# Designs tried in a protein design run: peptides against a protein of PDB entry 9GMZ. Part 277

Target 1, 343 residues: chain A of PDB entry 9GMZ
Amino acid sequence: TGFPLELLTRPATERLAYFENYTVAHPRLKEVYEILMRTIAEPAGASFIFVYGASGVGKTTLRLRVEQKLTELALPKLESDRARVPVVGIEAIAPESRYFNWKEYYTRALITLEEPLIDHKFDYGVRGISRDNFGKINVESKVVAPALRRALENALIHRHPDVFFVDEAQHFGKVASGYKLQDQLDCLKSLANMTGILHCLLGTYELLTFRNLSGQLSRRSVDIHFRRYCADSPEDVQAFKSVLLTFQQHLPLAETPNLVDHWEYFYERTLGCIGTLKDWLKRVLSDALDREATTITLKDLQKRALSVAQCQKMFKEIQEGERQLSETEADVQNLRSALGLGA

## One batch from the design tools (peptide; made by RFdiffusion4, then SolubleMPNN)

Design b2_p26_7_s1
Fold by OpenDDE base, seed 4:
Structure b2_p26_7_s1 (fold): chain B 343 residues (1-343), chain A 26 residues (1-26)
Amino acid sequence: as target 1 above (343 residues)
Amino acid sequence: MVEPLPYTGPIDSSKMLAAEEKYAAA
């Protein structure tokens, strides 16, 4: 099955939007999705879920698909409880300074949690938080971070989402001192504990450093490794080629491009990261649609590919993350062996 | 979410391994 052929007569914007919204349920995404959905449904006393993996592996896609599914599953309950928000998801911003901006974080969380379409007005108990004429939350500049935190705690308790997602959560770790990182972890832990809301932090392998600093979070956290596809695994190569074949059939172009024949080049420039692949294909599709082209060529792909230098940098970051995980797995195995529990 | 089409063609990862080795050595 390919794209709907009627798209060929539709505007470029609709053709692009089709591909943007198209999600391949590739094996790693499906696995992580199932684990994440199960963990959200049955957290078993966990307060945190950590989802870590390479940049461009598809973490944001995972988040959005889980958010969609949780929303769909909550619809019957939302009819009776109009105050409830089933899920909240934000992206952490890289701090411009060496300090994470908690005021901005709490503001963004409040804005995202308090959708304008929520009929039930909530009193945050904080002056300077209001809704505009469109129902959007406005936070006055005078509102301080501790007040915003209390507002968020109250809003999370009242709206009771099944999970609070924080994407790009490695940005919490970009603080100049280990002490400040611990303070940030303690703040997040306190927020989760005070609200009773499960937090899911999605990020790069830099999130492991953040996780490892909190020996107390480890006892109440579930870890999910979102792996890339590796060239040394025949199954992973097959899965990657299957994704290329699928995208090939779902590019809304008059002539189906042959992506699979270029699988080596796609792997070289994505490192087995499907998000990176999809974003590359989006850029190339956009260019093709702008030219009213019937297909895409290798030359079109090359124009929008990541450079070798970018891939080398990304690969070093991946290798370091994969190494840290392998060491941790070995340490667990060694501990089990030392305890006589077997491997 | 849409299930991927199964690829049933040949698998040769040798060039990809060489590319990864090049990235690791750089």
Scores: peptide ipSAE 0.145, ipTM 0.782, DockQ to the pose 0.920
Fold by OpenDDE base, seed 5:
Structure b2_p26_7_s1 (fold): chain B 343 residues (1-343), chain A 26 residues (1-26)
Amino acid sequence: as target 1 above (343 residues)
Amino acid sequence: MVEPLPYTGPIDSSKMLAAEEKYAAA
């Protein structure tokens, strides 16, 4: 089934919003979703989940779908426990300075956790944290990071979310020294330990540096690799073509474009990353709707494609991440062999 | 060429029931 045909008579904004909100349930997304949902249900003493993969693989889409599902599953319990928040999700911001802004992180986390719609409002005993007339949290500039941390710890304990998501978590790693990275991980570990709340960090392959630096976190962490589709795998190529066919059917245009016949060009400019593909198609759809076009052409695709130079840079970053993981898998096999467990 | 099978619709409960059942039981 394609898009609802009634969309063809709707404003361009509604047509674009339909495609933006549409999510293809592709095999890699499904696999990672199932593993993540299972791990949240049964953390087995884990304090952290690391979800790593290429930029544009679809990590934010994964997060949002898990947040939605956890919220839906919690609805019956929320009627009896009005203080509960089932899930919290934030995006880590790239620091303007060489240092991660913990004050901004704690502020965003607290604002997200203290949803205005929640009936049961807590006072966290911190001067300069208030609620406006709409129940929105306001944090005065004078409030220091340690006070915001205590407020967030109390909020997490009282709201008891099943998981705390941090998207773009590689931004914690943008500190110039490995020691500063360890200090940041120790801060996150302390927050997870003090609250008893499971943390899920989603990010690029730069998250592997966090895993390697914290031998203590590795004992209390679950790793999830969100893989791209690879052109050397016939199954992955078929899955990628199936995603193109699905997007082709869900572009709200009068004439269905033939995306599948151009699968190699789509693969070349997305590296098998479905988020990159979706974002490309969104830009192209927006341009087509602005022109009141009946379909998408190859010229429309070319206008919004990533450059070859951008793709080459992204591909090198992917190859380095995949190499590091392959070496780790080989080390596990070597360890198992040395222990007599077999490969 | 075998026509690729479309992955229609959003991620739904029917496709991920086992993971959802475990979460609901916890």
Scores: peptide ipSAE 0.007, ipTM 0.363, DockQ to the pose 0.081
Fold by OpenDDE base, seed 3:
Structure b2_p26_7_s1 (fold): chain B 343 residues (1-343), chain A 26 residues (1-26)
Amino acid sequence: as target 1 above (343 residues)
Amino acid sequence: MVEPLPYTGPIDSSKMLAAEEKYAAA
């Protein structure tokens, strides 16, 4: 089944929005989704979930789908508990300096947690936190980070989300010193412990460095590796080709482009990352729609492809992350062998 | 089905720089 043919008569904005909102249910996304949903439902004393994988693998898509599902599952209970928020999701901002801006983080978390449509308004007990005429939170510049933390702790306790998502969580690791990184981990751990709210940190393989700094977090964390598709796996190649087939059927163009025959080129320029693939196709679709083109060509694809240099850089980062995980798996096996548990 | 155009080698580096500048500005 392809896109609705009626889209061909619609404005370019509507055609583009259709493709933007379209999600391919590919095997790795489904697998990680099922693991994540199960872990959120039954955290077994975990305070953290780490979801790591290549940039552009689809972590944000995963988050949004889980947020949607948790919201849908909570709807019947939200009718009686008007104070509850089923899920909260934020994106960590890359620090402009060598210091993570906790004030901004707490402010964004509060704004997201206290969305305007929630009927039960919470009093934070903090002077300088107010709501505008639309119910949106406003935080005055005079409010300091410790006060915002207390406000967030109280809000998280009161709203009691099933999970707190932090996307691009590798940005917590971007600090001037390892000591400050440990303090940040301890800060997050304290927030999770004080609120009783499960935190899910999604990020690149740089998140592994952050995760590995705290042996105490490892005891109360679940790890989920969101793998890319690998060209050395026939099953992964077939899954990647199937994704290309699905995307070509869902590009709202008069003539269906043949993406599958170019699968190696798509793989070369995405490294098996479906988010990177979708973003590439989105850019190409936008260009095609702007030209009122009937289809997309290889030339159109080439114009919007990541450079070989960009792909080589991304691939080195992936290889380093995959290597670290492989070494960790070997260390686990060595530990088991040393304990006499066998392989 | 339009026959796949043969993969002509790496796109000219000059066109890649112009795409990088547009991506950094978006």
Scores: peptide ipSAE 0.017, ipTM 0.479, DockQ to the pose 0.039
Fold by OpenDDE base, seed 2:
Structure b2_p26_7_s1 (fold): chain B 343 residues (1-343), chain A 26 residues (1-26)
Amino acid sequence: as target 1 above (343 residues)
Amino acid sequence: MVEPLPYTGPIDSSKMLAAEEKYAAA
């Protein structure tokens, strides 16, 4: 079953929106989703979850799906506990300076915790935090980061989300010194401990630097590797082809394009990252709709493909991340062998 | 045989909006 055929008579904007909103439950996404949902439900004293993987692997899709599910599961309780927010999700911003902007982080977190619909005026106990006429938080410029932290701690305790998501969390690592990186991790750890809220950091393989520091500093983290599909795995190739098949059936075009026969080209230009694939197809679909085209051709795909140079750069970053993980696994195995714990 | 993957329904901004509307109407 493909897209609703009625879409062919609808405006290009509606056809594009259909595909944009269409999400495929690909095997890696499902696996990571199940692990993440289980870990959130039963953190077993963990304070952090690290979700790392390639850029464009689908981490944002994962987050949004988990947020949706946690919201759905919380709905019966939210009717009785109007103060509760089931989940909080923010994106970490790349620092403009050599310092992470904690003031901005706390402000964004506070704004996200105060969904405009929560009529419950929470007094943050901080002067210079107010609500506008629309219920949005306004933070006066005079409010300092330590005060915003206290406000966030109080808000997180009061709202008691099941998890606090930080997307693009590798941006915490973009600091001038290793000491500052440790301070950032200690700051996050303190926030998680003070609030009792589980933090989930999603990011690229650059997050492994944070993970490695966390492994030294904390026994209370769970690691989730969101792997790309690998062309050397027959199962991964089959899964990738299944994604292509699914997307070709859900492109709202008069003629179904044959994407599966071009799987190697799609793999070459996405590195097995489904988010990258979807974004590529979205661009190509937009172009096709603008031309009132009946289908998508290989030439249309080529016009919107990432360059070989971009793919080579991305692949190098992936290989370095995968290498670091493999070394860690080997180190664990070597440690076990050295301890006389059989393989 | 390559099989189509199961649809995970839209990240229905409408269900977030409906949860939001339920929060607002409450």
Scores: peptide ipSAE 0.081, ipTM 0.644, DockQ to the pose 0.058

Design b2_p26_7_s2
Fold by OpenDDE base, seed 2:
Structure b2_p26_7_s2 (fold): chain B 343 residues (1-343), chain A 26 residues (1-26)
Amino acid sequence: as target 1 above (343 residues)
Amino acid sequence: MVEPAEYTGPIDSSKMLAAEARYAAL
């Protein structure tokens, strides 16, 4: 069971779009999805969920799948509660300055909460927030961050999403001082507490800095590690090969390429990150379609592969994150042992 | 034998658009 064979007669744009929209439910994605969905359904007094993992592991795919599922589950209630938004997802932007741009964050969050189609004019109680003729929020330049925060608090309370997603949340940590990092976390914590909305921060291992601060500041966070596949685990290697097999069957080409036999090369250049793998294959597929090629060759793969230097840099960042997590687990175990709680 | 990973259907942007459209039609 592969791609629909009819795609071979379709335009290159449609063939590429098929592969782009195709998502493999790989074991790590499924596991994290199940944990995240359960945690959102039963937060047990948690105010935050931290989802951390390597760049290109598939965090955005996870978010989008959860958003889709939460929307689907909410549909029956949305018919009666037209004000409700089931889920809100934004991307945190890297600050241009040493300060996180809260005004931009609040503005983007407000824009996302205002689905263009929600005809219910919510009065944010803030002058200088208006809707255009298309129902989009316009925020006047004179509106200050504290006013936008109040508007967002009111909007989140009124729309009552099951979760507020912040992707690329490591960007909150890109501040000049540890004190400011704590202030940012306290600001987010205050927003979650004031609204009663569960916040899910997705990001790289740089989120561990927030986790460590949060562990000191809050008993109300859930941590989810979105692991890459590791070549030292036979199960992980098998899962990675399974993903390659699935992708090769869903590349809309006349001849199915043999990706599985090259699994080590794919692993070397993706570090076991499925998002990185998909993006690589998408680039290679695009090139193949542009050439009207019948298949993908190893040479085609090599042309679009990440460089060894890029992989080495990415791997170093991954190893540092994995090390920090392992140290935390060891510290917990040492604490338990010291408390006389057997292993 | 490597078994294919389970297919999660496309992130149907059309279902998000349909949920959006349902919000629009309401």
Scores: peptide ipSAE 0.031, ipTM 0.652, DockQ to the pose 0.050
Fold by OpenDDE base, seed 3:
Structure b2_p26_7_s2 (fold): chain B 343 residues (1-343), chain A 26 residues (1-26)
Amino acid sequence: as target 1 above (343 residues)
Amino acid sequence: MVEPAEYTGPIDSSKMLAAEARYAAL
């Protein structure tokens, strides 16, 4: 089954939006989705979920699909509880300075949590937080980070989301010293504990640094590894080719491109990361639609591919992350052997 | 979410393993 053929007569914007909204339930995404949904439903005293994996593996797609599902499941209860928000999701911003901007983080979290359409408005008791004529939160420059934190704590308690998502959470780790990183982790831990809200941090393998620094966080965290597809696994290669086959059928073009025959080139330039693949195909589709092209060619793909240098950098980052995880698994086996538990 | 179409064709990973080896050597 391919795209709806009627899209061929529709505007380029609608054709592009179809592909943007199209999500392939590839094996790794499905597995991580099921684990994440189960963990949110039954956190078993966890305060944190860490979802880590390569850049472009599909973590944002995972988040958005979980947010959608949690919202759908909450709809019947939201009719009676007009104060509740089922889920909140933000993206952590890379700091312009060597220090994470907590003021900006709290402001963005408040703005996202207190969307304009929510009927039950909350008073934060903080001077300099207001709403515009559309109900959007405005935070004056004079409001300091401790006041914004208290406002966010109160808002999270009042709205009681099932989970608070933070995408690109590796940006918390961008600090000048290990001590400051611990303080940031303690700050996040305190926020989760004070609100009783489960936090899910999604990010790159740089999140492993957070896991390793706090043995106390590890006791109250669930780890989820969102793996890429690996060329040394026949099953992973088959899954990757199946994703290419699915995408080629769902590109709203008059002639179906043969992406599968170029699978090696797609793997070379995505490192088995489906998000990177989708973003690449989206750029190529946009170019094809702008030209009113009937299909996409290898030349069109080459024009929008990541450079070899970009892929080499990404591959080094992946290898370091995969190595750290493999060493951790070996350490667990060594510990079990030392305890006489066997393999 | 949509389940992917199943690929039933031949799987040759030899070239990709060679590419990864080149990336690791740089």
Scores: peptide ipSAE 0.029, ipTM 0.679, DockQ to the pose 0.912
Fold by OpenDDE base, seed 4:
Structure b2_p26_7_s2 (fold): chain B 343 residues (1-343), chain A 26 residues (1-26)
Amino acid sequence: as target 1 above (343 residues)
Amino acid sequence: MVEPAEYTGPIDSSKMLAAEARYAAL
């Protein structure tokens, strides 16, 4: 199945929006999705889920798909419980300072948690939090972080989401001292414990640093590694080519472009990360649509490719993360062997 | 609306060949 042919007669904006909204359910995404959905349904006493993987592997796509599915599954229950929010998802912002802005985090979480369409007014118990005429939350500048935390705790308890997502969660780790990182993890742990809400942190391999620092979080966390496709795996190469074929069929252009024949070049410039691939193709599609082009060429791809230097930097970050995981797996295996449990 | 993720099954080699043939004709 390809794109709807009627898109060829539609404005460039609609054609681009189609591709932007299109998601390939590639094997790694499906695997991680199934694990994540199962873990959310049956957390087995876990308070945290860590989803880590390369930048551009597709973590945000995973989050959005899980949010959509949890919302769909909750719809029948929402008819009876209009106060419930099935899922909350926020993106952590990189702090401008060496300090994570908890006030901003709590504010963003509150804003996201309170859908304007929720008929039931919730009293946050905090002065300076209000809804505007459009139902959007307004937080006055005078509201301090501890008050916003209490408001969020109360809102999470009242709305009772199945999971609280924090995307780009590695930004919690950008604090100048290990002590401050521990304090941040303790704050998140406390929020999860006080609310009883499962937290899912999605981020880069920098999230492994969080796990290693919090031996207490490790006991109540589930780890999900969102792997990239590796060129040394025939199955991964085949899956990557399949993704290229699918994107090729779903680019709303008059002439299908041959992406699959260039799979090595796509792999070189994406490192097997499907999100990076999709974003690259979006840029190229946008350029093609702006020119009213019938197709995209290798030259068009090259114009929007990541540089070799960018890819080398990204690859070093990936290799370090994959190494840390491999060492951890080896340590677990060594521990099992030493305990006589077998590999 | 985010379209449901379409699982790309195994590369249908026939679709690859058809795509290759379409581009070899260009």
Scores: peptide ipSAE 0.023, ipTM 0.423, DockQ to the pose 0.045; fails the geometry check
Fold by OpenDDE base, seed 1:
Structure b2_p26_7_s2 (fold): chain B 343 residues (1-343), chain A 26 residues (1-26)
Amino acid sequence: as target 1 above (343 residues)
Amino acid sequence: MVEPAEYTGPIDSSKMLAAEARYAAL
């Protein structure tokens, strides 16, 4: 089934919003979703989940779908337990300075935990944290990072979410090298241990550096690789074409564009990343709606495509991440062989 | 033959529904 035909008579803003809100349940997304949901339900003593994959693979979409599902599953219990928050999701901000802004991180986490509609006023035990008339958390400038951490620990214990999501988690590592990166990981580990709340870090392959820094974190972490579609796999090519066909049917245009016939060009400029594909199609759809165009042409696609140089850079970053994971698999095999466990 | 992938529904509907459900329980 395609888009509702009534959208063709609606404003360009509604037509664009329809496509923006449309999500394809592609095979890799389903697979990672099931693994993540199972791991959240049965963490088996894990304190961390690492979800890593290429930029634009769909990690944010995965997070939002899991947040939705956990909220839906909690709704019947929230009637009796009004203090509970089922899930918390934040995005880590790229640091402007040579140091990660923990004050900003804790503030954003507290704001996200304290939804305006939560009736139960929680006393954070920290002076300078208040709610405004709209129920938003206000943090006075005088409140220091250690006080905000204590407030967040208390809030996480009281609200008891099933998981705490941190999207773009590679931003913890961008500014920290050596001991500073270890201190940041120890800070996150301490927060997870003190609260008993499972943390899920979603990020690019740069997140693998975090995984490898502490053998103690590795023992209490679950790893989930969100893979792109690979052109050397017939099954992956078929899945990618299926996604193109689905998007083709859900572009609210008078004439359905033939995206599937251009699948190689779409693959070349997205590297098999569905988020990159969707964002490209959103830009092209926006341009088409602004021109009151009946369809999307190859020229319209080319105008909003990533450059070959951008794709080459992104592909190099993907290859490095995939190589590091392949080396880890080889290291496991070498370890098994060295232990006398047959291959 | 290429088959269409499944639809998962809109992302924003559930936060609004959860907010509405919290309001309806007041």
Scores: peptide ipSAE 0.031, ipTM 0.676, DockQ to the pose 0.049

